Peptides against a protein of PDB entry 3V4O. Designs and how they scored, part 32

Target 1, 234 residues: chain A of PDB entry 3V4O
Amino acid sequence: DQPLAKDKVALLIGNMNYREHPKLKAPLVDVYELTNLLRQLDFKVVSLLDLTEYEMRNAVDEFLLLLDKGVYGLLYYAGHGYENFGNSFMVPVDAPNPYRSENCLCVQNILKLMQEKETGLNVFLLDMCRKRNDYDDTIPILDALKVTANIVFGYATCQGAEAFEIQHSGLANGIFMKFLKDRLLEDKKITVLLDEVAEDMGKCHLTKGKQALEIRSSLSEKRALTDPIQGTEY

## One batch from the design tools (peptide; aimed at target 1 A26 D30 Q167)

Design b2_p19_2_s4 (made by RFdiffusion4, then SolubleMPNN; from b2_p19_2, 7 letters changed)
Fold by OpenDDE base, seed 5:
Structure b2_p19_2_s4 (fold): chain B 234 residues (1-234), chain A 19 residues (1-19)
Amino acid sequence: as target 1 above (234 residues)
Amino acid sequence: MEFLQSYDPLLGEEYKKYL
């Protein structure tokens, strides 16, 4: 039987204009393009730019309110970030220099809250660096995750590595979105789709040896972003 | 000329890889 989504909801965050850190350019374009693509897939999309810590937390809270049993939830983030002890931290634009975990949003905490909503699918697309933050030695104590077998992480880069954006005279995508946008509308299991994106990145001379996609998933069903919403005609 | 800019704020704007 064709998998059905009760609804499809996405939160897209692009942080560029940091107060105490280098400014970025790509998140604006990436969020815009991803918004258009996800709307074509009948996602309810909330797209936000340049969020403070307070605003990011509020956005996540509002996002969670839209989730329910069987709902597909997608979180996309483009901006500065880091990874400590396997936990991903998104950096708000008002984060201090240096920033620590208490200044940032932990993706795994969001995942825990999404699991409590009994979602049908949880997708995280993280276009940020995954280098360790040497200024933060805090070991986060996270609640144990449930075994839901409906989780997909698409990391723009490898563990401990950097993510990049293209700089030229005009606006350009980040490396991750450059390849993701070409395949996002394909009717394929999300992990298969991302695997193909990974291959595209690997074959491109621009990114070969510089940035590689990592897929981490626990997905026991064939779930796709193209899955129809229950009760709707397609 | 295009170059890659790292998202790592700890490296600053000086970390650029030219293509």
Scores: peptide ipSAE 0.273, ipTM 0.700, DockQ to the pose 0.402
OpenDDE base, seeds 1, 2, 3, 4: peptide ipSAE 0.201, 0.205, 0.215, 0.023; ipTM 0.676, 0.684, 0.684, 0.535

Design b2_p19_3 (made by RFdiffusion4)
Pose (drawn by RFdiffusion4):
Structure b2_p19_3 (pose): chain A 234 residues (1-234), chain P 19 residues (1-19)
Amino acid sequence: as target 1 above (234 residues)
Amino acid sequence: SFDEFLEELKEELTGLKAR
């Protein structure tokens, strides 16, 4: 009755040095921090910075190869992003200005590929803005996803809104990781853990009225990032 | 551009930078 994971795998991407878009600073320290915390939770973690579109597609293919039946899969992205018609896109460092969906990675397409591997848990922590891209002409018409009841999204901000880091950030985490880092080791269902992070973030004066954590979840089983890996000793 | 300048000014005033 203790939920188990076949394995725990994560892919972390922090994009900062944009060629044609404002540069960011905090993704480095955000990725460094989450890598350490997830390693403490026995995840196998691949952590990468400043990825071009080509490198981002390769990184996600490698991550997909590590996924199999019952595996917990987690993707964290810190950098520029946007959301059109409910679909979230991650923007690589080589994105032109303006850019469209073909220059970016669609998070929903990645989730579809993860479900094909029959993972036991799918977690997306998207630490990016979610405003429309006016230059993105295209429409989704993506296939409906299977009902796997094991998907959790922890968006650093609401749809049509911005996610933030501290100006001239230096050593400071961005807003989302500032609060996520204090809770991530808790032995609680990931949905509940993210809800406590949403409450902590609500006390932050800098972001009142402009950034709020959004949890979207269909996870029915009580799964946690601290769940033991099957066949190891707990 | 002027819009970029206004955005940089806004960031300096607010202490926040959008991702």

Design b2_p19_3_s1 (made by RFdiffusion4, then SolubleMPNN; from b2_p19_3, 11 letters changed)
Fold by OpenDDE base, seed 2:
Structure b2_p19_3_s1 (fold): chain B 234 residues (1-234), chain A 19 residues (1-19)
Amino acid sequence: as target 1 above (234 residues)
Amino acid sequence: SAEEAAREKEEEESGLQAL
């Protein structure tokens, strides 16, 4: 049976113009490209650039308000980030140097809140580094996640590794987005789609041994980004 | 470290920037 989404909602955040950290370039183009692709997939897309901590928190809150039972939620983030104790932290543009977890948004907390909405699918596409932040020894005590079997993480890189952007001729793309965009419209289970992206990325000589896509999922159904919205007949 | 500096230089020469 073809899975149906009640609705499909995406929040895309690209942080580039950091105040106290190196500036990035790729998130601009990557957010734009992903926006266009997700709109073709009938997602309601909110795309935001260069968010402060306050703005990021507000954007996430507004995103969560659009989620409900059976809704597909997708969060894409491109920017600085880190991973401590298995928790992913997105860094706002106004984060201090060094940043700490209190200055950042924890992805797993967002996931917890998404689960409370009884979403049909939760997809995180995290185009950020996953290195340990040695300036923050805070061990987050997170509430246990529910067993919803509808979670997919696409990490642009492996745990403890960096993710990269490539700059050519004044344009920059993230390595992850470079390969993701070529497959995103395919009618495949999202984990299968990401696995193919991983193979494509693995052929990139520039990032071989430096960056590799990690897929982490608990997805018991054949859910795809192409799944039709309930009440729409194709 | 010297190794980190060498890696960073290689990344710059390749047009790569770490996020």
Scores: peptide ipSAE 0.416, ipTM 0.780, DockQ to the pose 0.537
OpenDDE base, seeds 1, 3, 4, 5: peptide ipSAE 0.403, 0.414, 0.401, 0.397; ipTM 0.774, 0.781, 0.772, 0.769; seed 5 fails the geometry check

Design b2_p19_3_s2 (made by RFdiffusion4, then SolubleMPNN; from b2_p19_3, 11 letters changed)
Fold by OpenDDE base, seed 4:
Formats: C-alpha cells, structure tokens, sequence
Structure b2_p19_3_s2 (fold): chain B 234 residues (1-234), chain A 19 residues (1-19)
C-alpha cells in the first residue's frame, strides 16, 4: 500500500551573512528554490535566513511543535558547519571565531527530539562542510537514539570534506542543491532519489575528488517526499 | 596550509567557494 504522511513539515535555514566568518552566497537562492519545490510537494515550509543562535534554537523549537505521530519532518540547512565525532553542528550567523559546540546546534540532538514525536519520516539535508573543528575539543555524550527506521541523512559532502557553492552569471548555488533540485519532485523512495542525485553530482568535473554526496539512512519503508497526506485526495 | 590556500585561491578563480 502507498505510504501516507499525517502531515509534511519542513524547516529550511540558510545562513550567509556571518559576523565573524566568511560570508556565503548560495543559501539565499538554495532556500528559495527548495521552498518552492517542497511546497509543490504539499509541505508546510518555514524558510528562514541568517539566524542567530537564539533564533535558530527558537526556529527548531517551533518546528518540533508542528511534528506529531506520522508527520514527515524535513530539516534543510545551508551554511557553515562542522562535524566532530560523527555529530553535525550548524553554525549561527553570530557564532564567535572560533566557534564551539555550545555556540552551535547539534543535528543529532534535533533528531532525538523528532523521534520523541513519533514522526513518520525524518529527513536531514545538510549543505555544509563536514570538516573537524580543531578548536572544539568537546567529546559529546549523547543519549542513545531509538530504533525508528525512518531516518535519512543527505550530506552535501563526505565526512571530513568540504561542501562548495558555485557562482555563475551572477547567481550562486550550492553544488548539492544544483543537482537535488532536478530530482526532488520524483516519486521515488527518498534514499533512491538521493542516490541518483549522488550520481549526477559525481559527473561534476569541478568538484570531482573534492565533494561527494553521502547518504546515511535507516529507512525500512518505501517513504517518498511525494507521499500523499492522509485525508487528502490523490 | 600554503597548499590549502593555493587551492582556495584557484577555486575562487573558478567560481567555487567552500561553505
């Protein structure tokens, strides 16, 4: 039978205008394009740009309030980030230089909170670097995650590597979004969709050997972003 | 490193920028 979502909710964050770090360009366009695509997929989308730590935490809290049993939750982030000990950290625009984990938002902590809501699907699309932050020596001790088998991570790059944006003709896009946007509306299991995006990205000569999409998933059901919302006609 | 800096400079010339 066709999987159904109770609802579909997405939080999109694009951080560009950092106070103490290099400014970015792609998140503006990427968030906009992704917003339009997800709305076509009947997602309720909250899109925010240039969030401080306080604003990011509030946005995540509000996002979590919209989640419930069977709801599809999607978190997209474009901006500076890092990965320490397998934990992904999103960097707010007001983060100090250097930043530490206490200045950032841990994606795995958000996942834990999403699991508590008994969501139908948890998708994380992280368009950020995944290099280790040597200025953060904190060894995280995280609570064990539940076995929910409904988790998908789409990393714009491999562990320990950088993600890139490209500027052409006055516009800048992330390499990840450049290829993701062409397939996002396809009616395919989300992991299959991302696998195809990975192949498309692999054909990019500019980032060959520098950036490659990584998919990390525990998804036991054929869930797609195109799955209809329960109670709606399809 | 000096090599990383050179690579970043080349990337910027090509229109690429690391996030």
Amino acid sequence: as target 1 above (234 residues)
Amino acid sequence: SAEEEREREEEEKSGLRAL
Scores: peptide ipSAE 0.402, ipTM 0.767, DockQ to the pose 0.536
OpenDDE base, seeds 1, 2, 3, 5: peptide ipSAE 0.386, 0.392, 0.400, 0.390; ipTM 0.757, 0.760, 0.770, 0.759

Design b2_p19_3_s3 (made by RFdiffusion4, then SolubleMPNN; from b2_p19_3, 13 letters changed)
Fold by OpenDDE base, seed 2:
Structure b2_p19_3_s3 (fold): chain B 234 residues (1-234), chain A 19 residues (1-19)
Amino acid sequence: as target 1 above (234 residues)
Amino acid sequence: SAAEEARKEEEKKSGLRAL
């Protein structure tokens, strides 16, 4: 009764060196650490830093080409972002100031495309702010999602709130990754794993009342990142 | 800008930087 993945593929994007926006630091180490962890979980991992809009779109397209029926797909993003009308937007490093939806990548659109691949699991780990972008009044008309019951969102923060990185002279994690990395290798249903991460984050005195993990899921099966790949025996 | 300065000051006080 052990769930199996046909394959496991992850795209990790860390945007830090923005041209027209404040520079970040944590995505560098966060992407690095997450890469190493996901590789231990037998994910095929593509990790990219400081992507322009064009590069981000290409990276997503290439990622989608690796997805197929039963494949586990994981998208991690660390960088600037915003949320309006329930849609999450990842901000490329070359985005103008102010940025608008036309300059950004909509996560829900990516999810729609992942669903079309008939993936076994779709995981989004979004380490970005979720505040409304007041400079963007666009109400995107998105294609309706299918009922696939294989979707998990791990939002680094609550709707309308900010996500943070630790202010450090050297390299330091974002708050989300600081706690995620300690549990990522656990053999647990992904939603259970994230719930434990949420509790760990909740103990952080620095972010109490400022940042809290939100889990949004429609996952009808006990899927874990540790699930073995079909055709492999351990 | 004043907004940028305020942000930097808050970052120093809190030890956190908003993404």
Scores: peptide ipSAE 0.431, ipTM 0.825, DockQ to the pose 0.856
OpenDDE base, seeds 1, 3, 4, 5: peptide ipSAE 0.416, 0.423, 0.414, 0.419; ipTM 0.808, 0.815, 0.815, 0.824

Design b2_p19_3_s4 (made by RFdiffusion4, then SolubleMPNN; from b2_p19_3, 13 letters changed)
Fold by OpenDDE base, seed 1:
Structure b2_p19_3_s4 (fold): chain B 234 residues (1-234), chain A 19 residues (1-19)
Amino acid sequence: as target 1 above (234 residues)
Amino acid sequence: SAEEEAREKEREESGLQPL
């Protein structure tokens, strides 16, 4: 009855010191706090900051090598990003201005590769803006995804909207992480957990009408981040 | 509205910035 993970692996990327784009602050603290929480959940966590395109691609490749049948994979990204035609693009720190899809990492492409690993769960937590990039008119040709019924997207904001941070208070979280961190350790189906985070974030008066959490999932099993690793005793 | 203006002022004072 209790779902089991073969292993649990997370890649956390926080980009803030952009060369040709506005500097951010939240990714530093957000990656740190999420790292500590996921380690408490027995995730193997790789946390990286300020990655170039080359470094990001390498980090994703290494992350994929840790995935296998039944492994829980979690990708967290905090930084600049955009969404074109339903595809999410993470922006490396060395991306040009303006950036295009060829300079960025497509999350849906990563998902495809995760599906090939026959993972038990694929979670994406994307703490980035989802505005259209008007400087990128490329329609990406993506391979069709498989029906694996194990995919969860937690978007920090809704389609076409921005995600926010507070820059004045040095150690302030991004708005998404501010609420996510309070519930992340709960033993609940990941979609239920994120729904509760969405309700909590909805009470934030600063971002009312500006930012709202969006959950996109095809998760047919009661998978939780708290699920035990197979062969381990807790 | 006055409520919207108050929220906008609070956003500015808080240092709320888009990612």
Scores: peptide ipSAE 0.475, ipTM 0.859, DockQ to the pose 0.359
OpenDDE base, seeds 2, 3, 4, 5: peptide ipSAE 0.471, 0.465, 0.472, 0.467; ipTM 0.843, 0.843, 0.854, 0.852

Design b2_p19_4 (made by RFdiffusion4)
Pose (drawn by RFdiffusion4):
Structure b2_p19_4 (pose): chain A 234 residues (1-234), chain P 19 residues (1-19)
Amino acid sequence: as target 1 above (234 residues)
Amino acid sequence: SLTSHQEFLDSLLQSRHSE
């Protein structure tokens, strides 16, 4: 009755040195922090910075190969992003200005590939803006996903809104990780844990009225990032 | 005063928006 994970795997990407878009600073420290915390929770973590489109597609293919039946899969992205028609896109450091969906990675397509591996848990922590891209002409018409009841999204901000880090950030985490880092080790269902992070973030004066954590979840089973790996000793 | 305070607080933030 203790939910178990076949394995725990994560891919973390922080993009900062954009060629044709404003540069960011905090993704480095955000990725460094989450890597440490997830390693403490026995995840196998691949952590990468300043990825071009090519490198981002390769990183996600490697991550997909590590996924199998019953595996907990987690993807964290910190950097520029956008959202058109409900689909979220991650923007690589080599994105032209302007850019369109073909220059970027669609998070929903990644989730579809993860479900094909029959993972036991799918977690996406998207620490990026979610405003429209006016230059993106295209339409989704993606296939409906299977109902696996094991998907959790922790968006750093609401649809049509911005996610933030501190100006000239230095050592400071961005807003999402500032609050996520204090809760991530809790032995609670990931949906509940993210809800506590949403409440903590609501006390932050800098972001009132402009950034709020959004949880989207269909996870029915009480799964947590602290769940033991099957066949190891707990 | 309240508008100026709000502008100051907003200036301390960097968006991860691509603009």

Design b2_p19_4_s1 (made by RFdiffusion4, then SolubleMPNN; from b2_p19_4, 12 letters changed)
Fold by OpenDDE base, seed 4:
Structure b2_p19_4_s1 (fold): chain B 234 residues (1-234), chain A 19 residues (1-19)
Amino acid sequence: as target 1 above (234 residues)
Amino acid sequence: AAAEAEEALDALLQSFSPD
């Protein structure tokens, strides 16, 4: 009774070269490595770097067009971000300082649109800070989500906390990707896989007490990133 | 020793926070 995906599609966004905010380094390497890993898992991967608001919105729209009933959708984001009232906001490279919700992309809105596609699995891997943005006083009123029981959030850090990258003279991963990449190819339920990543992060002396992975999921089926695509691999 | 370790960690890590 192996779960099957109709297709597997991933959108990876790494924002580093911000115009009005500190530049980052890890997203470049993280997107690259994750791209290679997901392709080994037979994902159709679109990887983009340093997207403006307009480009990010277009990328998400195109990503949504690739989704359909039973398709596994994975959205990875590495860059600046914030979380207000449980809503996660990805910050485009051309965002002003300070930025507000109108300048950013709300992950929960994307999830809503993914649900309309009747996807088989919705995975969000968010490598960004989750601190509140005090300059954004907008309280979004979102429509109710459908009960699909196929949602997984992997937050690189805890609510209200920060995510980090390793400072290195060369190329280095962010903390989240450092541990994620070691387990991503394992044939395990995605929530179990992420839980093991969380344990690895917790055992590391460099990250213990500094950064902890949070998993938020409603996944009623044993879905794994390794699940074969129906009609091709199975 | 603990303080030194924390400082060393901070030197190795960069926050994704714009602040």
Scores: peptide ipSAE 0.222, ipTM 0.674, DockQ to the pose 0.828
OpenDDE base, seeds 1, 2, 3, 5: peptide ipSAE 0.037, 0.016, 0.015, 0.008; ipTM 0.460, 0.526, 0.474, 0.415; seed 5 fails the geometry check

Design b2_p19_4_s2 (made by RFdiffusion4, then SolubleMPNN; from b2_p19_4, 11 letters changed)
Fold by OpenDDE base, seed 4:
Structure b2_p19_4_s2 (fold): chain B 234 residues (1-234), chain A 19 residues (1-19)
Amino acid sequence: as target 1 above (234 residues)
Amino acid sequence: SAAAEQEARDALLQSFSPT
């Protein structure tokens, strides 16, 4: 009863050198570490840093081209972001100040496109703030998503809250990646794995009460990042 | 104190907030 992936593809985006917003440090290290881990899990990984709006849209388009029926798709984003009306927006490095939804990439729109590919698993790991952007009053009307029961969101922080990076060493990690990297290779259902990461984050004196992981999922199968690729030896 | 601990923690963390 071991689930199989047709293939495993990941797009990792780390935005840190913003033109009109505060610069970040953690995305550099976080993308690097996650890349190495996902490659150990036999993911085809595309890792990109400091993307403009145009480059981000192109990267997502190329990522979608790699998705097909039964493929595991993972999107990781570290950078500035916001959440309005349940929609998550990733902020490109060339976004204006203030930015609006038209300047950003909506994660839910990407999910819709991934569903059209009939993927086996859709994982979103979003290491960004989830505060409301008061400068964006756009209320998107989205079409209903398909019922695919293969969706997992790992939000680095709670709704309306901020995500943080650790500033005690030269190699600063985001709080989310600090805990995620210790468990990512475990052979567990992805939601169970993330739940354990959430517990670790909650037990740590540094992060307890400061940042909490939120998991939103509709996953009817015991899918893990460790699931073997169909046609390969395992 | 709780306040001192919070201050120490905050000194080690940088927000991803753009504002």
Scores: peptide ipSAE 0.312, ipTM 0.786, DockQ to the pose 0.785
OpenDDE base, seeds 1, 2, 3, 5: peptide ipSAE 0.019, 0.018, 0.021, 0.020; ipTM 0.561, 0.558, 0.552, 0.547

Design b2_p19_4_s3 (made by RFdiffusion4, then SolubleMPNN; from b2_p19_4, 11 letters changed)
Fold by OpenDDE base, seed 4:
Structure b2_p19_4_s3 (fold): chain B 234 residues (1-234), chain A 19 residues (1-19)
Amino acid sequence: as target 1 above (234 residues)
Amino acid sequence: QAAEEEAALDSLLQSFSPE
């Protein structure tokens, strides 16, 4: 007996054209391809590019409004980012140089808000660097989280490391999406799926020692992105 | 396309780091 989703909602953010930081290219095609894949999985997908801090916060707020009890929520982010004291920060395109946590969106704060919605599954796919931001020494105080056992983090890179894109003349994927897109439609527990993506990335001689996927999860049920929406399984 | 991207991956990678 497979789990059912009340609904499936995804917010995809790709930030490329930074005002005060190096511009990126891969988020454009990565968001596009992921959008198409998730729609095949019957996700309601909101895809946005080049968001300011104001726009990002609004997008997250709107995303949260679509979440409810039993809903699968997926947040994908591609762009600049950093990790301080275990907290992941997404960097808006209008972030100053240097930026601080108050200029960015904390993923763990979003998770807390998702838990309040009693979602069936919370998936975060973060295609960003996880290096320490030395310009911000503020230690965030984390709120106590509920024990929901429905959380999956897919980090494009390991702790303290960098994520990469391909500098192609045309459109090309980032490293994470390059491997993720090949398996995303598989009917497997999401952690198993990501583990296989990690193996694919690790077996590739071009990415070995360069970028490695990290999975952080607390998922007590065999939930997959392919899980049918309640009332539509037949 | 995929083959070309994979072949050039080692030399064409750019970090998502702002630094």
Scores: peptide ipSAE 0.197, ipTM 0.683, DockQ to the pose 0.476
OpenDDE base, seeds 1, 2, 3, 5: peptide ipSAE 0.031, 0.081, 0.032, 0.188; ipTM 0.457, 0.622, 0.444, 0.666; seed 2 fails the geometry check

Design b2_p19_4_s4 (made by RFdiffusion4, then SolubleMPNN; from b2_p19_4, 11 letters changed)
Fold by OpenDDE base, seed 4:
Structure b2_p19_4_s4 (fold): chain B 234 residues (1-234), chain A 19 residues (1-19)
Amino acid sequence: as target 1 above (234 residues)
Amino acid sequence: EEEEEQAEIDSLLQSFSPE
């Protein structure tokens, strides 16, 4: 018995042209490619590049407005980031140097808000570094999450590690997207799909020992990105 | 040899780290 989505909504953010931090290249291509793939999966996709803090917060707010009971929500982020005490922070392009948590968007806070919408599935694909920010000593205490058993995190890298992009003369992917794009359309439980991506990354000589995908999930149902939308032909 | 190989691999990668 295949699960159904009430709707599918994705917010993709790629930050590259930072004002006070090193510029990136891969997010441009990664967001573009992921957009095309998710649209093939009947996601309503909002793709944005180079967002300021204000713009990022607005984008997240608008994204949340599209979520409702049974809706599949997917948040993808490519850019600078950090992880402090298990909390992931996305860095806007206008973040100061150094940046602190108040300058950034906390993914776990977004998850909490998504849970309040009673979504059918919450997927976070975070293509960012997960190193600790030594300039922020704040220990965030977040409210306890609800037990919804519909959460999947795909971290492009391990805890405390860095994410990378491939250096090419032209446009190139981040390492995570390089492997993700080859499997994203597969009709598999999202955790199984990501596990296969992790294996692909681990088998590649370029990335072995350099970057490894981490999957964190609480998903009790066989939900896939390919799940049909309720009321549609499938 | 392993260090040289790793150095070559590293030359192909750019970190998303701001540092």
Scores: peptide ipSAE 0.289, ipTM 0.754, DockQ to the pose 0.833
OpenDDE base, seeds 1, 2, 3, 5: peptide ipSAE 0.289, 0.033, 0.287, 0.276; ipTM 0.757, 0.485, 0.750, 0.744; seed 1 fails the geometry check

Design b2_p19_5 (made by RFdiffusion4)
Pose (drawn by RFdiffusion4):
Structure b2_p19_5 (pose): chain A 234 residues (1-234), chain P 19 residues (1-19)
Amino acid sequence: as target 1 above (234 residues)
Amino acid sequence: PTLDELLQSRDSELEPLPP
């Protein structure tokens, strides 16, 4: 009755040195912090910075190959992003200005590929803005996803809104990770854990009225990032 | 600086096309 994971795998990407878009600073320290915390939770973690579109597609293919039945899969992205018609896109460092959906990675397409591997848990922590891209002409018409009841999204901000880091950030985490890092080791269902992070973030004066954590979850089973890996000793 | 000026958005800040 203790939920188990076949394995725990994570892909972390922090994009900062954009060629044609404002540069960011905090993704480095955000990725460094989450890598350490997830390693403490026995995840196998691939952590990468300043990825072009090509490197981002390759990193996600490698991550998909590590996924199989019953595996917990987690994707964390810190950098520029946007959201059109409910679909979230991650923007690589080589994105032109302006850019469209073909220059970017669609998170929903990644989720579809993860479900094909029959993972036991799918977690997306998207630490990026979610405003429309006016230059993105295209429409989704993506296939409906299977009902796997094991998907959790922890958006650093609401749809049509911005996610933030501290100006001239230096050593400071961005807002999402500032609060996520204090809770991530808790032995609680990931949905509940993210809800506590949402409450902590609500006390932050800098972001009142402009950034709030959004949880979207269909996870029915009580799964946690601290769940033991099957066949190891707990 | 105000509270808003202390924040950096992770928005792409897209530029318009020239006329």

Design b2_p19_5_s1 (made by RFdiffusion4, then SolubleMPNN; from b2_p19_5, 6 letters changed)
Fold by OpenDDE base, seed 4:
Structure b2_p19_5_s1 (fold): chain B 234 residues (1-234), chain A 19 residues (1-19)
Amino acid sequence: as target 1 above (234 residues)
Amino acid sequence: LTDDELLQSYSPELKPLPP
């Protein structure tokens, strides 16, 4: 009855100190808070900040090495990004201005690689803008995804829209994490959990008409981040 | 304070490519 994870692994990336783009603040605190929460959920968490393209690719490679059949994989990214032709691109801190897809990491490509590992669940939490990059018309050539029915995307914002962080004298969360952190520990199907986060975000006056959570999922099982790890005593 | 003053976009300002 209860879905089980063989293991649970998360890679959290927060990019804020960009060389050729505006600096951000929220990724620091967002990654920190999410790390603590995911550890409470028995995730093995790798958290990294301000990664160059080279470092990001290495981090993803190392993350993939931790994945195997039945493992829950979660990728969180906070930073600059864009979306072209339905593909999400995470922007490294050393990306040029303007950047192109060749300078960035494609999330859908990572998903494809995760599927090859026969993961039990693939969760992507993308706290980045989803505007089209008009300076790059390259159409990524990606292999077709398998029908695994274990994919969940939580986009911090709508397609073609922007994601925001709260302006504060000190460190503050991005809008997405502000609401996500309040519900992340709930024992609910991950899509249901995110839907509740979306409703909470929708009540925020600050982001009305500016930012709304989008959930894209193909999840045929009631899988939650709280699912126990197989062989462990809880 | 306006909403714009309270939020910072994650959208970078991209430079135009030289001709």
Scores: peptide ipSAE 0.223, ipTM 0.713, DockQ to the pose 0.810
OpenDDE base, seeds 1, 2, 3, 5: peptide ipSAE 0.032, 0.216, 0.182, 0.203; ipTM 0.603, 0.701, 0.688, 0.698; seed 2 fails the geometry check

